# Peptides against a protein of PDB entry 1BH9: the designs that were tried, part 95

Target 1, 89 residues: chain A of PDB entry 1BH9
Amino acid sequence: FSEEQLNRYEMYRRSAFPKAAIKRLIQSITGTSVSQNVVIAMSGISKVFVGEVVEEALDVCEKWGEMPPLQPKHMREAVRRLKSKGQIP

## One batch from the design tools (peptide; made by RFdiffusion4, then SolubleMPNN)

Design b2_p25_3_s2 (from b2_p25_3, 12 letters changed)
Fold by OpenDDE base, seed 4:
Structure b2_p25_3_s2 (fold): chain B 89 residues (1-89), chain A 25 residues (1-25)
Amino acid sequence: as target 1 above (89 residues)
Amino acid sequence: SKMDAALQAVFDFALEKLMEEAERL
């Protein structure tokens, strides 16, 4: 699909997940302080996750015979498929 | 475990952000 769209998602993936926000989120779940290394790891995996979802969503969009830009419905279906494949939790 | 729950929450957060971006485009 559009290189422009893919480039936007790539740039978005790099900047959309600030460590501070991820740290707060994790701590809200664990109830305890979280190490910097854990935050870094979670930040990294989040970016990988986004990339996988977008890639799958592009496939979904194409298989549905639709054109860019990707819509929320493509993302939702992508997640479902990735979970079914065991590629994401 | 709590860490597993945290991982899931992080993924949910990431997906939410991705969905917001998709809605914007």
Scores: peptide ipSAE 0.551, ipTM 0.893, DockQ to the pose 0.834
Fold by OpenDDE base, seed 1:
Structure b2_p25_3_s2 (fold): chain B 89 residues (1-89), chain A 25 residues (1-25)
Amino acid sequence: as target 1 above (89 residues)
Amino acid sequence: SKMDAALQAVFDFALEKLMEEAERL
């Protein structure tokens, strides 16, 4: 796999989950205002999650004998595997 | 709990965004 693809996903992971969006999402569930620290924690968890899915998807792609770029089917399989391993809920 | 639901929603949101990105690549 190209380092370029990994770099793109790394940059995406850092920018795709702005605090404002995370805050609105949490508040839509809780029905009340949430602290900045909770938003920071949830943002961090989101980034870790994305990283783990991409890493597993790369493994899936290799095991299937396929080449980049990663496709949605790799991501879906990665999530299934990570859940099976107990690494994500 | 609500926080558990919030965590799940965050994962769902993250996965949705990741899938959208994969569609563009």
Scores: peptide ipSAE 0.543, ipTM 0.890, DockQ to the pose 0.834
Fold by OpenDDE base, seed 2:
Structure b2_p25_3_s2 (fold): chain B 89 residues (1-89), chain A 25 residues (1-25)
Amino acid sequence: as target 1 above (89 residues)
Amino acid sequence: SKMDAALQAVFDFALEKLMEEAERL
């Protein structure tokens, strides 16, 4: 679709998930300190997840006969479909 | 497990941020 929006999402994906935030989130759940390697892994998977959702959302938008930009409804439907496919938890 | 819960939380967090970005654009 729109390369402009996709480029923005790529830049967003790179910057929106700082390690410090991920670390705090994990530690709030585990109740213990988290290793750097775990933070790196979780940061990586979050970026992969975002990429998969955006990719699926593009398909949703197209299949619904709609035009860019991607909207929240496309993202929500994308997640539902990815879960149905067993691709994400 | 706690690690499973952490993974799910990370996904939820990422999705929330993605949704916010989609609203902005």
Scores: peptide ipSAE 0.555, ipTM 0.894, DockQ to the pose 0.837
Fold by OpenDDE base, seed 3:
Structure b2_p25_3_s2 (fold): chain B 89 residues (1-89), chain A 25 residues (1-25)
Amino acid sequence: as target 1 above (89 residues)
Amino acid sequence: SKMDAALQAVFDFALEKLMEEAERL
């Protein structure tokens, strides 16, 4: 697969989830302030999650006989498969 | 629990951002 695309997704994964946004999201659900450690943990989990979806999407793309770049349809199918496998909630 | 709901919301947020990136590429 395209090394350029994979590199872009790696850079994206590292920068697309700022702690401030994650903190606001969590606090909107809990109604109370959250610790820095909770934000760090949730941010890390988000990055792992994205990595797992991309990895599965690459497998989907290959099995469908298609070529990069990954498209939304590959991501949607990846999520479905990961949920069915119990890999993600 | 609220923390479980927060985790799910974070996943949804991450997926949304990922989908937006996929649309761009």
Scores: peptide ipSAE 0.551, ipTM 0.894, DockQ to the pose 0.854

Design b2_p25_3_s3 (from b2_p25_3, 9 letters changed)
Fold by OpenDDE base, seed 4:
Structure b2_p25_3_s3 (fold): chain B 89 residues (1-89), chain A 25 residues (1-25)
Amino acid sequence: as target 1 above (89 residues)
Amino acid sequence: SKMEKALQAVFDFAYEQLMKEAEEA
């Protein structure tokens, strides 16, 4: 992969999901209000998760002899592999 | 626990966002 392509995927790891969306999601599960610190923690964890999935997906893409952009099949396979490796729940 | 369920939900949400990005590519 080119440096430009790799840089684009690095953006996935640096991006953050909207705090409001994360907060609503957590509160939907817990049934009560959650602190800002909890939202920040969950947001940080999700960023790490995204980075790991994207990196694994790039590996899948390369092993399949394909080129970016990543497709849904790469993401699905990446998650499956990461779960089997115990890298993600 | 509820917190563990919340964490899983966050991962599911993140995964869905990745899928949307991939589908649009």
Scores: peptide ipSAE 0.547, ipTM 0.895, DockQ to the pose 0.905
Fold by OpenDDE base, seed 2:
Structure b2_p25_3_s3 (fold): chain B 89 residues (1-89), chain A 25 residues (1-25)
Amino acid sequence: as target 1 above (89 residues)
Amino acid sequence: SKMEKALQAVFDFAYEQLMKEAEEA
């Protein structure tokens, strides 16, 4: 894909999920209050995850002989592949 | 562990957001 096409997906990697939502998720599981640092760390990890999924999805899209924009099927396949490779849990 | 479960939940959340955005594209 062209640089221009790839750049349209940078927002996925740069986007930060709402800290409040992340905090709620963690606390719902741990059953206790979590520090801001934990939320920041989890947010950072999630961004890395998103980046890896998007990159893999673009690869899937290309390998399937398709063009952007990415569709749900690309994301779904990307996650499956990354999990099988042990790159994501 | 709880932290591992929390991490998984965060990934699940992120995945859902990606799917939502892809559906809207």
Scores: peptide ipSAE 0.553, ipTM 0.896, DockQ to the pose 0.888
Fold by OpenDDE base, seed 3:
Structure b2_p25_3_s3 (fold): chain B 89 residues (1-89), chain A 25 residues (1-25)
Amino acid sequence: as target 1 above (89 residues)
Amino acid sequence: SKMEKALQAVFDFAYEQLMKEAEEA
């Protein structure tokens, strides 16, 4: 896939997760209220994560001789590969 | 730490959203 195609696809997949949901998720773990800045930071990091997964998934898709849209199997394989590379926890 | 766990949870959440979107595509 071209760089342009990849960028467009990643931007689409990085569509904002609701801040309220992220805030609730963090607070459920920490047991305390979190600042807006923490939510913003976590949101930003999540977008980077999504972009990394999507990029890997597109690579998987291409290597399997397939074309978008990405399917669950591409996402699952992408995460497995990224974990094996130590790029994500 | 709790913050590290929170980060992991955010990643898990993001992954689930990606999977949902992929299933609907």
Scores: peptide ipSAE 0.548, ipTM 0.894, DockQ to the pose 0.929
Fold by OpenDDE base, seed 1:
Structure b2_p25_3_s3 (fold): chain B 89 residues (1-89), chain A 25 residues (1-25)
Amino acid sequence: as target 1 above (89 residues)
Amino acid sequence: SKMEKALQAVFDFAYEQLMKEAEEA
């Protein structure tokens, strides 16, 4: 893929999920208030996750002989592959 | 653990957002 295409997909890696949403999500699981540091940590981890999924999805897209934009099927396959590799839970 | 569950929930949330973006493309 071209550098321009890769740059567009880099937006996925740079995108951050709203802190408020992450905080509410964590608190729904823990049942208690969550510190800002925990939210920041979880946000960072999620960003890494997104980057890995998108990169794997690009590999899938290329291996299937297809062109961007990435489709849901690429994302689903990417996650399956990353799980099989033990790179994501 | 609760933190592990929280992490999984965050990943699920992220995955959902990726799917939405891909569907809109």
Scores: peptide ipSAE 0.548, ipTM 0.894, DockQ to the pose 0.894

Design b2_p25_3_s4 (from b2_p25_3, 12 letters changed)
Fold by OpenDDE base, seed 2:
Structure b2_p25_3_s4 (fold): chain B 89 residues (1-89), chain A 25 residues (1-25)
Amino acid sequence: as target 1 above (89 residues)
Amino acid sequence: SLMDKALQAVFEFALNQLLKEAEEA
């Protein structure tokens, strides 16, 4: 992968999702308040998902013979592939 | 299950953020 691709990958890996948003999301599903530890755990899982999708998207981009930056179409294809592999929900 | 729903929702949230950032690139 090119330096630009790797830089983009790292940026996504370092991204942090707002804890407040994660908390609200979970609570909307559970119907009750959630602990800080749960939010932290789910935030961590979010990072894992991001990493997996971006990594797969980089591969998609390369296989399609295209150059960075990653585009939504790469992400969508990555998700399809990962779901097929049972690696993401 | 409830856990599965939670994980799915978190994934969808994360994906939407990725797509948004990719669209802005």
Scores: peptide ipSAE 0.429, ipTM 0.852, DockQ to the pose 0.806
Fold by OpenDDE base, seed 1:
Structure b2_p25_3_s4 (fold): chain B 89 residues (1-89), chain A 25 residues (1-25)
Amino acid sequence: as target 1 above (89 residues)
Amino acid sequence: SLMDKALQAVFEFALNQLLKEAEEA
């Protein structure tokens, strides 16, 4: 894969999800207000998930003899593999 | 547990955003 393509996928790993969206999401689960530190922690975890999925998806793409850009099918297969390894929920 | 449910929800949220980006690429 080209350096440019790798850099683009690195951007996914560094992406931050909106704080407000994460806060509302967690509150919908807990049924109560959550602290800023909890939102920060969950935001960080989301980045870890993204990084792991993208990394695995690139591996899937390569093993299938295909080239970027990554497609939803690569992401779905990556998730399946990571779940089987116990790496993600 | 609530923590497990929260982690699952965050994962699904992140994955949906990732899939959206992949579909638009």
Scores: peptide ipSAE 0.425, ipTM 0.850, DockQ to the pose 0.803
Fold by OpenDDE base, seed 3:
Structure b2_p25_3_s4 (fold): chain B 89 residues (1-89), chain A 25 residues (1-25)
Amino acid sequence: as target 1 above (89 residues)
Amino acid sequence: SLMDKALQAVFEFALNQLLKEAEEA
């Protein structure tokens, strides 16, 4: 993998999803307003999830003898493996 | 629990965003 390609995937672990979207998602589940701190915490968790999936997907891609960019099939296989390990919900 | 549901929803949201970006790559 090239340095540029690896850097792009590392950005997924550094970047946060829009707070507004996460807030709306959580509120749809709880049925009430959530604090800014809860949104920050859940935003952090989302980054962790993304990082784990991307890292596993890169491993899948390499083991399958394929090259980036990652495709949905790599992500789906990564999720399956991580769930079997109990690393993601 | 409510917390479990929230975590699962956030994961699914994040995964959907990843899949969308992967499809566009």
Scores: peptide ipSAE 0.427, ipTM 0.851, DockQ to the pose 0.835
Fold by OpenDDE base, seed 4:
Structure b2_p25_3_s4 (fold): chain B 89 residues (1-89), chain A 25 residues (1-25)
Amino acid sequence: as target 1 above (89 residues)
Amino acid sequence: SLMDKALQAVFEFALNQLLKEAEEA
């Protein structure tokens, strides 16, 4: 897709995930308190993940001969492809 | 590792939010 089409999905990368939710999520895994800086860092990486998924999903959508808006099926396929390439966890 | 698990969880969290938005579109 074109740069303009990608720009329409920049809103996803700009999304601010609730710090409290991320903090609780990480703490549920580590079993210990998490610093504010770690929460900020993880919030940032979340945006990176979103960006990568959206870009790949747009490629999937285009390859399937479909048009935006992106659907869950595009996201699911994007995730599969990105995981296979080792680009996302 | 804990870091790997944390990254995985954060990714899943972000993905869930993304999917929710996509479903609403």
Scores: peptide ipSAE 0.435, ipTM 0.855, DockQ to the pose 0.788

Design b2_p25_4_s1 (from b2_p25_4, 12 letters changed)
Fold by OpenDDE base, seed 3:
Structure b2_p25_4_s1 (fold): chain B 89 residues (1-89), chain A 25 residues (1-25)
Amino acid sequence: as target 1 above (89 residues)
Amino acid sequence: SEKLEEALKALMEKAYQELLEKAAE
């Protein structure tokens, strides 16, 4: 899809979790406190991840001969493809 | 860190779920 169409989904990338929530999530798993730098890094990676999923989902939508808006099936297929490509864990 | 990797995956999962919810609207 065009650059403009991609921009319409900027809201997904901007929908970042509050730093406090991210910090809480990390600490719940690590069992120890984490620095602000770690939280910032995790936040950034998460934003990139969302962008990659949306981009892949748009590609899926196009290849399936469909038009936006994206549907859950596009997101599910996008993640599957990204995992198979080794783009995401 | 293995723990940090787990945390990252958890964060990605949460983000993914949010994407699904928004796509379902």
Scores: peptide ipSAE 0.586, ipTM 0.907, DockQ to the pose 0.868
Fold by OpenDDE base, seed 4:
Structure b2_p25_4_s1 (fold): chain B 89 residues (1-89), chain A 25 residues (1-25)
Amino acid sequence: as target 1 above (89 residues)
Amino acid sequence: SEKLEEALKALMEKAYQELLEKAAE
């Protein structure tokens, strides 16, 4: 896709969960207090994850001979492929 | 940590759900 089309998805990559929300989520699972550094690290990883999914989804969309905007089916296939490649857990 | 890994997966799932919601709009 064109550079302009790719740029429209920059919002996906720029989005981030509030640190408080991330902290709550982690603590709800670990059952213990979480350090600020852990929250920061998790936030960063999640941001990278979003970027990778969107990039893969755009590739899927193109390979299927379709045009933006991305649809849920592209996101679903993207995650499946990334897992298959071992790029995400 | 197994717990941290679980937390990371949960966070990714949350992000994935948001992507789905945005794509559905």
Scores: peptide ipSAE 0.578, ipTM 0.906, DockQ to the pose 0.876
Fold by OpenDDE base, seed 2:
Structure b2_p25_4_s1 (fold): chain B 89 residues (1-89), chain A 25 residues (1-25)
Amino acid sequence: as target 1 above (89 residues)
Amino acid sequence: SEKLEEALKALMEKAYQELLEKAAE
């Protein structure tokens, strides 16, 4: 899809979890305190992830011969494909 | 570390769930 169509999902890419929430999530798993830099890095990675999923989902939508708006099935397939490509864990 | 990787995966899962919710609107 066009850049304009991608821009329609800018709100998705702009979505960011509060730093406090990210920090809490990380610490709940690691069992130790994390630095501000780690939280910032994780926040950035999350934003990139969202962007990649949306772009892949749009590609899926197009490949399936469908039109926007994106549906949950496009997001699900996008993640599967990104994992297959080794783009995301 | 493996713990940080696990944390990253969890964060991605959370973001993924939000995408699903938005796409369902």
Scores: peptide ipSAE 0.594, ipTM 0.909, DockQ to the pose 0.830
Fold by OpenDDE base, seed 1:
Structure b2_p25_4_s1 (fold): chain B 89 residues (1-89), chain A 25 residues (1-25)
Amino acid sequence: as target 1 above (89 residues)
Amino acid sequence: SEKLEEALKALMEKAYQELLEKAAE
């Protein structure tokens, strides 16, 4: 799909993870406080991840001969494909 | 760090779940 169609889903990328929520999640796993720089880095990575999933999902939607809006099945397939391509862990 | 890697994967999982919820609306 076009760049404009990708822009429609920019809200998904931007609203995903407030810094406070990221910090709490990291600290719940590490068992200790984390620096602001770590939170910023994790926030950036998460936003990139969301963007890549949405882009791949739009590609899946198109290849399946379907039209937006994206459905859960597109997101599920997108993640599977990105993992197979080695783009996400 | 093993713990930071776990944290990253957890964040990705959370993001994925939120995308699913948004797509289901």
Scores: peptide ipSAE 0.569, ipTM 0.902, DockQ to the pose 0.897

Design b2_p25_4_s2 (from b2_p25_4, 12 letters changed)
Fold by OpenDDE base, seed 4:
Structure b2_p25_4_s2 (fold): chain B 89 residues (1-89), chain A 25 residues (1-25)
Amino acid sequence: as target 1 above (89 residues)
Amino acid sequence: SSKLEEALLALMEKAYEELLALAAE
């Protein structure tokens, strides 16, 4: 790891989605209440998902010869690539 | 970088293990 990479990793590792926000989001989709365990599980999965998208976006940024911070175009391309690879739906 | 990716993948493994543990309850 470079110092920059380590810093990004630590920031990611220490980040967390607010429980209430995740709960509301899930319930808005499912139309019903969800348990605490479901919220915890989905929070973790979502964190991993975001991490994968960001990592892919950073790769896109680098391959395009650009520097952070990430821009919408990097995120869009990242999602496209991950879908193409079958890594996300 | 590959190392960052490896770290993220490790987190995926942890998350999946936690999910399985929760589902088993």
Scores: peptide ipSAE 0.028, ipTM 0.507, DockQ to the pose 0.030
Fold by OpenDDE base, seed 1:
Structure b2_p25_4_s2 (fold): chain B 89 residues (1-89), chain A 25 residues (1-25)
Amino acid sequence: as target 1 above (89 residues)
Amino acid sequence: SSKLEEALLALMEKAYEELLALAAE
């Protein structure tokens, strides 16, 4: 890894979603209460998902000949590309 | 589903904000 890549990874590693927020979001989707373990599992899955989106967004940014920081347009394009690749629903 | 997509977009938004906050520290 380059120094910049390592720095991005460290920021990603340190980031996390608040458990309460994840719990409420899941419950709003399922319509039922969820256990703490489900929240933990979903938090991990969500973090992996976000990591993949950010990675793709950085690729988009580079391919467009632009430089970080990432902008909403990069994130939106990343999601579209990942969907087309079948990596996300 | 549209509901799942909305949730994923919400998570993306939250993560983006958190990353920006971390980068600003």
Scores: peptide ipSAE 0.032, ipTM 0.508, DockQ to the pose 0.222
Fold by OpenDDE base, seed 5:
Structure b2_p25_4_s2 (fold): chain B 89 residues (1-89), chain A 25 residues (1-25)
Amino acid sequence: as target 1 above (89 residues)
Amino acid sequence: SSKLEEALLALMEKAYEELLALAAE
């Protein structure tokens, strides 16, 4: 675990999705109101998901011999790879 | 708390456990 990875994790740890935004998003999908606990759960799961995608994207960026910041192409490729690995649906 | 809420909370817990394990490497 490199210092750079640690720093990224620290920034990630301190970040969070706004509860109101998550609640609205879930409700737009389900068509019904959701409880605070559901929002908390989905916020956490979403955070982990984003973290995994970003981690993969950073790996893609490095393997392509490119440098940060991440670009849409890295994110798209990351998602493709994670799907291929069965990490995400 | 509904069954759905319980399931989601369980998933969140599992996800964070995996994250912690990854961070510990």
Scores: peptide ipSAE 0.028, ipTM 0.507, DockQ to the pose 0.057
Fold by OpenDDE base, seed 2:
Structure b2_p25_4_s2 (fold): chain B 89 residues (1-89), chain A 25 residues (1-25)
Amino acid sequence: as target 1 above (89 residues)
Amino acid sequence: SSKLEEALLALMEKAYEELLALAAE
């Protein structure tokens, strides 16, 4: 676990989605009101999902022979790869 | 679904921005 990896993990750990934003997003999808517990659950799931995408994006960046920081192209490619692996709907 | 994918992508963008903000501290 390199120092750089540790720093990225710490930043990820400290990051969080605002509950209000998550709530609005869920409601836009479901078309119905959601409880606080649903928001909390979805916040957790979303954070895990983002973590997986970032991890994949870092792998993409490395495989392309490029150096951090991550760019949108890495994130987009990560999503494509995770979709092909069946890890994203 | 396409709608769920769109929502997840939006979350990714927000998370990316948050990480950048944290890195700037």
Scores: peptide ipSAE 0.034, ipTM 0.514, DockQ to the pose 0.217

Design b2_p25_4_s3 (from b2_p25_4, 11 letters changed)
Fold by OpenDDE base, seed 1:
Structure b2_p25_4_s3 (fold): chain B 89 residues (1-89), chain A 25 residues (1-25)
Amino acid sequence: as target 1 above (89 residues)
Amino acid sequence: SEKLEKALKALMEEALKKLLEEAAK
């Protein structure tokens, strides 16, 4: 829909997950330290995930006959659809 | 690793939470 919104979410996707925060989250679950490469991989996957959710949410918004900006209901529906398609776990 | 899988899912949950917060603004 809007290049402005897409740009905003792209910038958000790139900056929302600092490596330090990702590392702490992983370590809190695994109970052990993790390598830099694992953090990099997890960061990449997370960024791809965010992009796919936003893309699907735009499709949802359009199919519902609605206009931007995206709302939480579009994001939630996007996740449900992506799970149904097997695109995300 | 099941633990890494759990970590990934948790990370995705956190990402979604942040997206929802952003969309709510």
Scores: peptide ipSAE 0.535, ipTM 0.890, DockQ to the pose 0.830
Fold by OpenDDE base, seed 2:
Structure b2_p25_4_s3 (fold): chain B 89 residues (1-89), chain A 25 residues (1-25)
Amino acid sequence: as target 1 above (89 residues)
Amino acid sequence: SEKLEKALKALMEEALKKLLEEAAK
């Protein structure tokens, strides 16, 4: 598949989840202060999530007999499948 | 807790939005 596209996803996985933003999001929902360890954990989980979605989307694309690049429909289907497998909430 | 689970889901939703935006290019 497209190496360029995969490289972009890797960049997202690394940089799309700054700790400050994650902390703000969590605190907006919980209504309380969040520890650094919780932020680190959430950051890690988010990065893993991105990787799993991309991997599943690649599988979807291939199983549908389609060629790269990945499209939104592949990502949406990937999430559905991961939820069905219980791999994501 | 339920609140942390909600936060995690929200974070995943945000991540998905970014992936979708990238895939739409």
Scores: peptide ipSAE 0.536, ipTM 0.889, DockQ to the pose 0.749
Fold by OpenDDE base, seed 4:
Structure b2_p25_4_s3 (fold): chain B 89 residues (1-89), chain A 25 residues (1-25)
Amino acid sequence: as target 1 above (89 residues)
Amino acid sequence: SEKLEKALKALMEEALKKLLEEAAK
């Protein structure tokens, strides 16, 4: 698979979750203020999640005999597989 | 915490949406 695509997804993983946005999302659900440490932890978990989804999606794409770039169908299938494996909630 | 778990799931859902958007380009 393309190194360029992999690099893009690594970039997405790093930049897609600014702390302020994560904090707002969490607080919208919990209804209370959230500590910085919780935000940091949630950010880390989310980044790991993104990496796992991309990795699984690449595997799906390859197993389906398809070529990059990844398509939405690969991402959706990746999530289904990760859930079935118990790797994500 | 059930609320934190809910928040985590929501965060993952948002992450997935972003991945799908990028993959759709």
Scores: peptide ipSAE 0.546, ipTM 0.894, DockQ to the pose 0.846
Fold by OpenDDE base, seed 5:
Structure b2_p25_4_s3 (fold): chain B 89 residues (1-89), chain A 25 residues (1-25)
Amino acid sequence: as target 1 above (89 residues)
Amino acid sequence: SEKLEKALKALMEEALKKLLEEAAK
């Protein structure tokens, strides 16, 4: 029952992180210019992050005995769990 | 770099906001 929503998020994940936006965000934090390779790496990490959050959220939803679609509370709990596991910063 | 790590965290937070918005639809 979760495959359809997972597929939607996978499609979202592929297009949600344009290079220019990532570059701007990084530079706003670091205060310096960032190389293309750093942007590419950050993009990849972000896409993996999204996938991990969605998969964890699906697990949360199931463990709570609830049905899709995922709700914000599932996403928030997923992040908390991933942080606890050391999967994300 | 701590700054790069901070940037990554900020990027993740922004991604999470987008996921939350999507989940709210």
Scores: peptide ipSAE 0.545, ipTM 0.893, DockQ to the pose 0.792

